# Ledger of designs, part 55: peptides against a protein of PDB entry 7PB4

Target 1, 105 residues: chain A of PDB entry 7PB4
Amino acid sequence: KMLNIKEYKEKLLSTLGEFLEDHFPLPDRSVKKKKKNIQESSVNLITLHEMLEILINRLFDVPHDPYVKISDSFWPPYVELLLRNGIALRHPEDPTRIRLEAFHQ
Target 2, 218 residues: chain B of PDB entry 7PB4
Amino acid sequence: DALQMAVGYFEKGPIKASQNKDKTLEKHLKTVENVAWKNGLASEEIDILLNIALSGKFGNAVNTRILKCMIPATVISEDSVVKAVSWLCVGKCSGSTKVLFYRWLVAMFDFIDRKEQINLLYGFFFASLQDDALCPYVCHLLYLLTKKENVKPFRVRKLLDLQAKMGMQPHLQALLSLYKFFAPALISVSLPVRKKIYFKNSENLWKTALLAVKQRNR

## One batch from the design tools (peptide; aimed at target 2 W87 Q117 G123)

Design b2_p17_5 (made by RFdiffusion4)
Pose (drawn by RFdiffusion4):
Structure b2_p17_5 (pose): chain A 91 residues (1-28, 43-105), chain B 212 residues (1-189, 196-218), chain P 17 residues (1-17)
Amino acid sequence: KMLNIKEYKEKLLSTLGEFLEDHFPLPDVNLITLHEMLEILINRLFDVPHDPYVKISDSFWPPYVELLLRNGIALRHPEDPTRIRLEAFHQ
Amino acid sequence: DALQMAVGYFEKGPIKASQNKDKTLEKHLKTVENVAWKNGLASEEIDILLNIALSGKFGNAVNTRILKCMIPATVISEDSVVKAVSWLCVGKCSGSTKVLFYRWLVAMFDFIDRKEQINLLYGFFFASLQDDALCPYVCHLLYLLTKKENVKPFRVRKLLDLQAKMGMQPHLQALLSLYKFFAPALISVKIYFKNSENLWKTALLAVKQRNR
Amino acid sequence: AELEFAEQLVELYKLAA
């Protein structure tokens, strides 16, 4: 059961990365890829389940933040505009 | 054959400026509907015309008439429905066309050969609940399509939030009651749906439905 | 391009399902 989930997870992650690079590229400050941004969000969601917000730095490409916001992937902090969290799809 | 000429004409896409082309398009569309309303269309022709109508090609009237004449002689391929959901996801489709398609999918539900691959698109179907123009028809479709495996906690939460936003709407209540039946531990709270008139009810389709 | 994206998204979703 565990190995099946692992194989699925790895296959989903690899295909997701390829899809992101194919359909959501950077334009050319130092910006990070959308993959790294999603990784940070996923890591913070499970590492700190009581505060899953991550600060928005200059390396976050605003179009990526707005893309994640429009598609219900990322959520804004009720008061602090510099923080965003990942939607807890698992619950 | 008389119908294959019209299928090929529609596969060629829209053509030049109209000198006599309006009459040609009308003749081809009349031929298709006559065949559809007399004895029905085959699976291949339907696979072609449904996806042509749900694409950006041709105007709204042509797509509307094609959708209103999508009547199967036997069955409907599920892959055609998958491609149709993909064309919906493209977004170059009219709102009224989307409503008509969801109505057609609800009406033609028992004439799809397989529905497992369609059920795999439950997420795409569910995401369309945000749109309040598609909400009743999407709810009617999900009432038919929902299995036990589809009742995930996230969807229950989002459906409860939508019920709180829109109120206890009939279609939302029916879908929520189905969710309660499938997963009572995740939440507490088939049949009549408004605007559920079968626009595609030919006599032969009626005999086939009774034979079903 | 939009169609290719949509097709690949549907395949990605099927994989996620």

Design b2_p17_5_s1 (made by RFdiffusion4, then SolubleMPNN; from b2_p17_5, 7 letters changed)
Fold by OpenDDE base, seed 3:
Structure b2_p17_5_s1 (fold): chain B 105 residues (1-105), chain C 218 residues (1-218), chain A 17 residues (1-17)
Amino acid sequence: as target 1 above (105 residues)
Amino acid sequence: as target 2 above (218 residues)
Amino acid sequence: SEEERAETLVELHLLAE
């Protein structure tokens, strides 16, 4: 049963890839207006698809501690989107950590 | 000048040596407020101060006052808005600040220089419809942003579900009517023909200032 | 199709609830 859930989640992620890119894209950082003082936050933001993949992998790899630490690569709107839709939950004691909500099949 | 000093204070934080931190804070805040309401702020100043107001660096009272005086002299940078939305999602600002931001965003919408990046945030704004406190203002914002390509079956379903839960709210009906206009085949439900679209008057806080800005830029 | 993808997303959300 666990294997079936994993396969199902992987299938879901694969099918959602293009959809997530089209409807929830990252903002274009390209307008480097050369204003000198903006610290080019060299932080590479990851896609929503990649974020979900990380969360799913953590849940399966470390089920007893399925939480992922929010890094600078996590675009805040994506985090909020996942939390608001119940796809992810914050750690009760550490708000910097989130986990994928168990899909109740 | 006094404004630059005030902005610098908020950006860099209070210098340790001032025994009267509260008095200094108030002085600089009043300076920003006075300039903003009289002349408006430059896009660069809004960029700095808007981020500060939403970052949680200062208390809610200060953040609220800063946000209320985010009045442009000419234009607001789209980049500032994108950054602001990111700060909102970090969760260091209060719920009241979030509401105020959306009111501000609606009120200042025409003064934003470009809309391309904001349009990319459509899905995130749409997700905020679930927040009861934000819903009326988000509907108004979405009404301004919605294009035909944004009207998708899953969003229609979500709006109809919200209507079922919340009732036939004027702001929700306005948005649904727009959706029906773009994609009539997706909305089979007969919507009452409302002669007048009604949204909460979000611009009331800035009405006088906005009129002045428009007059200066004719 | 885009519609199929949208439905998949809805299903994902429903499963997360």
Scores: peptide ipSAE 0.023, ipTM 0.790, DockQ to the pose 0.052
OpenDDE base, seeds 1, 2, 4, 5: peptide ipSAE 0.022, 0.022, 0.021, 0.022; ipTM 0.791, 0.796, 0.794, 0.773

Design b2_p17_5_s2 (made by RFdiffusion4, then SolubleMPNN; from b2_p17_5, 6 letters changed)
Fold by OpenDDE base, seed 1:
Structure b2_p17_5_s2 (fold): chain B 105 residues (1-105), chain C 218 residues (1-218), chain A 17 residues (1-17)
Amino acid sequence: as target 1 above (105 residues)
Amino acid sequence: as target 2 above (218 residues)
Amino acid sequence: SELEKAEKLVELQILAE
């Protein structure tokens, strides 16, 4: 059962990878080096694929607490996309945590 | 100058817990409004103020007023729009603010300096079609953004499903007609040959300002 | 159901096709 789940996970992630890259790419942050002291915390945004991978991994690794804390690396449009399409759910008591809905038994 | 002080106030926030916070805020807001409607705002000022309006830093009334005066002197930075879309997704702005933003985005579309990054947001805009309040304006935006490469079978299905749910809305028909133009094989449904594409007049709020901007940049 | 969830993922995937 676990092997089939891992294989399914890998297949799912592989299949989604091209789709997500084509249709939901990250915007090119023109790092305009303007020296202004705004600590633009160069927060490296992760891809939607990576975000889904994190969510899927959490669901499988910690099924009793499948929630992932939203970090600064989570691009807000991606979070909204997942929530709006019912792919992810917010924690009922902590809106900073989300889980993958699709794999909940 | 007065505008720089006003922008600085919104960016840095109120320095002193002064009893006159509301008066100071109103003063600076009026300054921004006056300059924006008379001369337009620089791209840098729009960048700052647009993000503030959508960040939830201030109340909805203030945010709405700021957003209404996001009138460019010349151009709007594409980066400002990308950041704005990000803020919209954080959920700190009201539904009315989201609608106003899309109206603004459509109205100001020609004044955005580049479209490359905005085109990358196509999927996000398309996903917003399911929001009934946003749908008319998103259709208009997508009508402006859609390229042949964006017309995919799944998006056609989604549009047809949306049409089945909402009925034959003029804005949906306009977008579908464009889709059919790019990919006639994907849309078997006979679309009424509408001689005139009809979108809600999103520009009405800024009509006079937009005319002034066009006259200054000529 | 696991099926509905798979369908939503597939719907995302169908959105890709």
Scores: peptide ipSAE 0.035, ipTM 0.804, DockQ to the pose 0.039
OpenDDE base, seeds 2, 3, 4, 5: peptide ipSAE 0.026, 0.030, 0.027, 0.029; ipTM 0.348, 0.783, 0.348, 0.751; seeds 2, 3, 4, 5 fail the geometry check

Design b2_p17_5_s3 (made by RFdiffusion4, then SolubleMPNN; from b2_p17_5, 8 letters changed)
Fold by OpenDDE base, seed 4:
Structure b2_p17_5_s3 (fold): chain B 105 residues (1-105), chain C 218 residues (1-218), chain A 17 residues (1-17)
Amino acid sequence: as target 1 above (105 residues)
Amino acid sequence: as target 2 above (218 residues)
Amino acid sequence: SDIERAEKLVELHILAE
């Protein structure tokens, strides 16, 4: 059952891949994060597909605590996109954590 | 020079604006404003200051003033805009700052050196249409960015739903007309024939500055 | 369910086409 769920999950993610790449691609240039220090460092950003994969995996793997900590690899526009469209929710007490929204059919 | 010192202050200066340093802050802010309106700012200066204005490093009043003087001497780097959009999405700036940014982006659109990366942000801009305060300006921006490949059935539905909610707003009508031009089969509704496309606040805050920039770059 | 949530994402893809 777990194997089937994982396979199904992967299939779903693969189906989204082309869509996400076409409509929400990362900019070709790296986004720099401003550090407390004078020098800005470049951060490796993950794709929206990878971000969703993380969120979905967390939901499946840890359903009682499905929240993911927002890391520096999370491109802010992606986070905002998910939140604004109701795909994800912020933790009520910790704005640095987000979860995949519970959807109804 | 004075401008470098001012930019350096905003970049490397105090983490947050302090009342005890208001005089210094004001001095540097005025320096930036004076140069920006007189000569415009270099792309590098805009890169630094634009991101600072959206990062939440300073208060809303300061951020607003910085944004208002983001006037290019020649061009604005596309990278600066991409980074700015990123900061905008972090949510550490006020709603008024977001509005001002989109107004700025529309006003300065022709001065952005390239559009390839900005075009990739189409989906993010489109997602901002649901914000009532941003909608008029986002429509204008999308009007400038929209290509045939962006006109998809789901976006048409979203625009029509938005129109149903907000009414037949001129800015929505303008964008829908463009969508119909690219994909007439997707829009079955008749749109009013308008001689002139109208967007809210067509007389932007930078009218005089834009004229000056164009004159200098002729 | 978790599966339902994932399916909703796929639905969004379909709707976006």
Scores: peptide ipSAE 0.024, ipTM 0.763, DockQ to the pose 0.040
OpenDDE base, seeds 1, 2, 3, 5: peptide ipSAE 0.016, 0.018, 0.016, 0.018; ipTM 0.687, 0.657, 0.270, 0.267; seed 1 fails the geometry check

Design b2_p17_5_s4 (made by RFdiffusion4, then SolubleMPNN; from b2_p17_5, 7 letters changed)
Fold by OpenDDE base, seed 4:
Structure b2_p17_5_s4 (fold): chain B 105 residues (1-105), chain C 218 residues (1-218), chain A 17 residues (1-17)
Amino acid sequence: as target 1 above (105 residues)
Amino acid sequence: as target 2 above (218 residues)
Amino acid sequence: SDLERAEALVELHLLAE
């Protein structure tokens, strides 16, 4: 049963990957050098697919605490897309943490 | 200087301040307005103030006034626009503010330093087409952004559905014509041949300001 | 499973865009 779930997850992520590549742009991974600060903080942005993968994996791996901390690698528009469309939810007490929305029947 | 103090006030000042109740707020707002219309604002100032205008930190009246004076001295950073769009997704700003933002974005489009990241927001903008108030301005924006790669069957369907609902709007026709240009096989419907592309530009609040900016940067 | 339901939800939401 666990194996089936993992396989399903992989298949779903693969399908989503193709979909996201076709319909959603990938963030530019180019090191945005902030002009003013000397320190080259090269924050690498992750793709929407990677973001979803992180969220799905967290739900799978830690179902009792399925929240992921928003890092600088999370492109803000992607975060807001997930939240706005009800794909993800913010933690009620910590707005820096998000989880996948639970399916309510 | 006075501008720096004003920007600092908006950045760090009281939350949910009301224009009618705060003389200090009004003073700083006037300072920003005066500088913006006279000389334009630096990209850094626009970055800060645009973010504030869309964050919901202040009331709608204040946000509107701030947004109206987002006039660049030279350029606008694409990062500022990306952040602004992210705030739109949060939905803390009023509908009128959203309209104003899209109008602003169209008006200031040529002053944005880079378009790569903005192009990546194509889907976000396209999703706003269903809003009747935003539709004319979003169509104009999409007309500026659309590449062949953006023209997908599902987007064509959405545009045609929108046309069925709203009628043959000039702004929608303009966008559809561009779509047909890039992907004629996806649009079987005959589109009216128009001599001139028409978007709502008569209400461009920044017309005079833009002329001044262009003159200063020549 | 809750995971499958959540994943389905994600897919549906993305497709609805």
Scores: peptide ipSAE 0.025, ipTM 0.680, DockQ to the pose 0.042
OpenDDE base, seeds 1, 2, 3, 5: peptide ipSAE 0.024, 0.023, 0.017, 0.022; ipTM 0.555, 0.518, 0.313, 0.598; seeds 1, 2, 5 fail the geometry check

Design b2_p17_6 (made by RFdiffusion4)
Pose (drawn by RFdiffusion4):
Structure b2_p17_6 (pose): chain A 91 residues (1-28, 43-105), chain B 212 residues (1-189, 196-218), chain P 17 residues (1-17)
Amino acid sequence: KMLNIKEYKEKLLSTLGEFLEDHFPLPDVNLITLHEMLEILINRLFDVPHDPYVKISDSFWPPYVELLLRNGIALRHPEDPTRIRLEAFHQ
Amino acid sequence: DALQMAVGYFEKGPIKASQNKDKTLEKHLKTVENVAWKNGLASEEIDILLNIALSGKFGNAVNTRILKCMIPATVISEDSVVKAVSWLCVGKCSGSTKVLFYRWLVAMFDFIDRKEQINLLYGFFFASLQDDALCPYVCHLLYLLTKKENVKPFRVRKLLDLQAKMGMQPHLQALLSLYKFFAPALISVKIYFKNSENLWKTALLAVKQRNR
Amino acid sequence: SLTMAEELVELEKMIES
């Protein structure tokens, strides 16, 4: 069961990365890829389940933040505009 | 054949400015509906015309008439439905066309050969609940399509939030009751649906439904 | 686009599988 989940997860992650690079590229400060942004969000969601918010730096491309906000992937902090969290789809 | 000429004409897409082209389009569309309302269409023709109508090609009236004449002689391929859902996801489709398509999918549900690949698009179907124009028809569709495996906690939470936003709507209540039946531990709380009149009820479709 | 929509459908199938 564990190995099956692992194979599925790795396949889904690889294909998701390819999809992101194909359909959500950077334009050309130092910006990070959308993949790294999603990785940071996923890591913070499980590492700190009581505070899954990450601060928005200058490396976050505003179009990516807005994209994640429009599609119900990322959620804004009720008071602090510089923080965003990942939607807890697992619960 | 008389119908294949119209299928090919619609596959060619819209043509130049109209000198006599309006009459030609009308003749081809009349031929298709006559065949559809007399004895029905085959799976291949349906696969072609449904996806042509759900694409950006042709105006709204042509797509509406094509959808209203999408009556199967036998069965409907699921792959055609999958491509139709992909065309809905494209977004170049009219709202009224989307409503008509969901009504058609609800009406033609028992004429799809297989429904497992369609159930795999449960997420795409569920995401359309945000749109309050598609909400009743999407709820009617999910009432038919929902299995036990589809009742995930996230969906229950989002459906409860939608019920709180819109109120206890009949279609939302029916879908929530189905979710309760399938997963009572995740939440506490098929039949009549408004605007569920079968627009595509021909006589032969009726005899096939009774034979079903 | 259509290509992007088709790829999303394959992803959705994987998710719902």

Design b2_p17_6_s1 (made by RFdiffusion4, then SolubleMPNN; from b2_p17_6, 6 letters changed)
Fold by OpenDDE base, seed 4:
Structure b2_p17_6_s1 (fold): chain B 105 residues (1-105), chain C 218 residues (1-218), chain A 17 residues (1-17)
Amino acid sequence: as target 1 above (105 residues)
Amino acid sequence: as target 2 above (218 residues)
Amino acid sequence: SLEEAEKLVELQKLLES
């Protein structure tokens, strides 16, 4: 049973990676360039793939607390995308925490 | 054609130079409303105007009025509905517009030419059950869309959780009853045998218009 | 866009698989 879960997870992540690389690229950093003075908060945004990977990993690794804290690396539009499409759920008491929807449970 | 000019105005947006932007907008909006309620709109016109209503290009009042007159002459393209849902994902429309859209979608469901892609959006619609304002209408939509393959344990749990939170709402009960029909093993809870499925607003905003559409297409 | 909606549907399918 555990082997099947790991294999499933790996297959899922692989399939998602291929799909997301093609369809959900990171927004070009170019839009923020014009206002000079704001300290480029060097926060590297993660890809949607990486975000989903984090969520999937948390769901599998800590199924009793599958919530991930939203960091500054989480691009807000991606978070909203996941939430609005029911892919992720916000924690009812902590809006800074989200989890992957448990589609197989 | 006055309708074509009106649709073109909404599609292209207001020409910068018009001093009477509001009067022009109102004129075109009234044109669309009049044609829609009298004759219905062509699928292409609905495609354009529905996208506009949900895109956030215009204010909520205008979007609401456009959406209220999305009455088909014959059919609505499934693609138009999919596009509309994509705009919901963008989130530029108000909560009231979302409610109106789901009401519209339920009301116009039979006039949508195909359901294959809409059925694929099942998960998205199901996620919208968490919105208390949308829940009654989403339940109705899901009641129309639900197939056996959609009835999964996690969705059953969510519906039961919603019922625990909101009480035994008729719309939730209707959907749960359908779920139990498709997958009785997943729902151990005794559901009241409701002889009549009841969803709110059987008197939808479009009742008269829909009757007219059905009469014209006979 | 329609394309975006299709991609989201496909993403959901992948996650539900």
Scores: peptide ipSAE 0.100, ipTM 0.495, DockQ to the pose 0.346
OpenDDE base, seeds 1, 2, 3, 5: peptide ipSAE 0.119, 0.094, 0.027, 0.043; ipTM 0.506, 0.494, 0.704, 0.524; seeds 1, 2, 3, 5 fail the geometry check

Design b2_p17_6_s2 (made by RFdiffusion4, then SolubleMPNN; from b2_p17_6, 7 letters changed)
Fold by OpenDDE base, seed 4:
Structure b2_p17_6_s2 (fold): chain B 105 residues (1-105), chain C 218 residues (1-218), chain A 17 residues (1-17)
Amino acid sequence: as target 1 above (105 residues)
Amino acid sequence: as target 2 above (218 residues)
Amino acid sequence: SLEEAEKLVEIQKLLES
């Protein structure tokens, strides 16, 4: 049973990776708006794939607390995308935490 | 054609030079409303105007009026509905517009040419059950869409949780009864045998218009 | 966009599989 879950997780992540690489490219960092003085808080935004991977991993690794804390690396539009489409759920008491929807539970 | 000019206005947006932007907008909106309620709109016109209503291009009042007149002459393209749902994901429309859209979608459901892609949006619609304002209409939509393959344990749990929170709402009971029909093993709870499925607002905003559409297409 | 909605549906399908 555990082997099947790991294999499923790996297959899911692989399939999502292929799909997201093709269809959700990272927005080109090239919108360097030249405005000088704003300290480029070098917060490296993660890809949608990486975000989903984090959520999936958390669901499988910690099923009793599958919530992930939203970091500054989480691009807000991606978070909203996942939430609005029912892929992720916001924690009812902590808006900074989201979980993957438990489609198999 | 006055309708084509009106649709073109909404599609292209107001030409900068018009001194009477509001009067022009109202004129075109009235044109669309008049044609829609009298004759219905072509699928292409609905495609354009539905997208506009949900895109946030215009204010809520205008979007509401456009959406209220999304009455088909014959059919609505499934693609138009999918596009509309994509706009809901963008979140530029008001809560009231979302409610109106779901009401519209339920009301116009039989006029949508295909359901294959809409059925794929099942999960998205199901997620919208968490919105108290949308819940009654989403339940109705899901009642129309639900197949055996959609009835999953996690969705059953969510519906039961919603029922625990909101009480035994007729729309939730209707959907749960359908779920129990498809997957009786997943729902151990005794549901009242309702002989009549009741969804709120059986008198939809489009009742008269829909009767007219059905009469024209006979 | 329509394409985005289709992609999201596909993601949902993958997650539901």
Scores: peptide ipSAE 0.135, ipTM 0.505, DockQ to the pose 0.351
OpenDDE base, seeds 1, 2, 3, 5: peptide ipSAE 0.150, 0.136, 0.051, 0.123; ipTM 0.394, 0.507, 0.782, 0.489; seeds 1, 2 fail the geometry check

Design b2_p17_7 (made by RFdiffusion4)
Pose (drawn by RFdiffusion4):
Structure b2_p17_7 (pose): chain A 91 residues (1-28, 43-105), chain B 212 residues (1-189, 196-218), chain P 17 residues (1-17)
Amino acid sequence: KMLNIKEYKEKLLSTLGEFLEDHFPLPDVNLITLHEMLEILINRLFDVPHDPYVKISDSFWPPYVELLLRNGIALRHPEDPTRIRLEAFHQ
Amino acid sequence: DALQMAVGYFEKGPIKASQNKDKTLEKHLKTVENVAWKNGLASEEIDILLNIALSGKFGNAVNTRILKCMIPATVISEDSVVKAVSWLCVGKCSGSTKVLFYRWLVAMFDFIDRKEQINLLYGFFFASLQDDALCPYVCHLLYLLTKKENVKPFRVRKLLDLQAKMGMQPHLQALLSLYKFFAPALISVKIYFKNSENLWKTALLAVKQRNR
Amino acid sequence: EETLFQLEVLKEAFERR
């Protein structure tokens, strides 16, 4: 069961990365890829389940943040505009 | 054959400015609907015309008439439905066309050969609940399509939030009752749906439905 | 399988845009 989940997870992650690079590229400060942004969000969601918010730095490309916001992937902090969290799809 | 000429004409896409082309388009569309309303269309023709209508090609009237004449002689391929959902996801489709397609998918549900690959598109179907124009028809479709495996906690939470936003709507209540039946531990709380008239009810389709 | 299938369908939808 564990190995099957692992194989599925790795396959989904690889194909998701390829999809992101194919359909959501950077334009050319130092910006990070959308993949790294999603990784930070996923890591913070499970590492700190009581505060899954991450601060928005200058490396976050505003179009990526808005993209994640429009598609129900990322959620804004009720008061602090510089923080965003990942939607807890598992619950 | 008389119908294949119209299928090829619609596959060629829209043509130049109209000198006599309006009459030609009308003749081809009349031929298709005559065949559809007399004895029905085959699976291949349907696979072609449904996806042509759900694409950005041709105007709204042509797509509406094509959707209203999508009557199967036997069965409907599920791959055609998958491609139709993909064309919906493209977004170059009219709202009224989307409503008509969901109505057609609800009406033609028992004429799709397989439904497992359609059920795999449950997420795409569920995401369309945000749109309040598609909400009743999407709820009617999900009432038919929902299995036990599809009742995930996230969807229950989002459906409860949508109920709180829109109120206890009949279609939302029916879908929520189905979700309660399938997963009572995740939440506490088929049949009549408004605007569920079968627009595609020919006599032969009626005999086939009774034979079903 | 469901998620991969939906991702594949979504990729095709973006190509067609």

Design b2_p17_7_s1 (made by RFdiffusion4, then SolubleMPNN; from b2_p17_7, 7 letters changed)
Fold by OpenDDE base, seed 1:
Structure b2_p17_7_s1 (fold): chain B 105 residues (1-105), chain C 218 residues (1-218), chain A 17 residues (1-17)
Amino acid sequence: as target 1 above (105 residues)
Amino acid sequence: as target 2 above (218 residues)
Amino acid sequence: KEELFQLEVLDEALKLQ
């Protein structure tokens, strides 16, 4: 049972990965901001695939608290995309936390 | 320079000690408005002010006024647009601000220096078609962005489903006609041969300013 | 309205399967 769930998860992530890379790629941050010394900490944004992987992993690893805290690595368009399409739900009491919804049906 | 002081005010925020914060805000806002409508703004000024308008740092009335005066002197940086789209998704801007942004984006589309990164946002714009308030402007934007590689079966289905729900909207028909042009095999439905593509005039708010920009850049 | 995109992303993910 666990193996089948892991395999299904991996297959799902693999299948989603190609689709998400093709249709929802990260914009190239390579605007060479001239080194003005403002340490704009170039927060490394994660891919939509990685974001979904985090959400799926949390759902499987901690099903009683499947919520993930939104970090600065979460690109706002991805968060909005997941929420708008019902793939993720915001925690009712903590708007900084989201969970995967779509895979419970 | 008065403009630099105004931009700096918006960037740094109001100094706590100013007794007349509203009067100072209005003064700087009027400075930006006057310069923008008269001469346009530099790409750097647009970068700063556009982000401010969408970040939720100020109230909706102020943000709306800033966004309305995002008129380029020459060009808008594509990076500013990408950052702006990110801010739109943070949820700190009103629905009216989102509509205004898409109207602005369509109106200013030709003044954006590059389109490569904006084209990567195609899926996000397409996903915004489901917003009834945004749909007309998003269709127009997608009409400007759509390439053959963007025309996928699932997007065709989505557009047809949207048309079934909303009716035969001119903006949807325009986008579907473009999709049919790129991929005729995916759209079996006979689209009415409309000789004229019709979108809502998004540029209406900036018509005079855009004419002036085009004249200065000739 | 929200349900349709989930279904399509899922359907596309499922059809690729």
Scores: peptide ipSAE 0.029, ipTM 0.782, DockQ to the pose 0.032; fails the geometry check
OpenDDE base, seeds 2, 3, 4, 5: peptide ipSAE 0.028, 0.025, 0.025, 0.025; ipTM 0.765, 0.760, 0.775, 0.761; seeds 2, 3, 4, 5 fail the geometry check

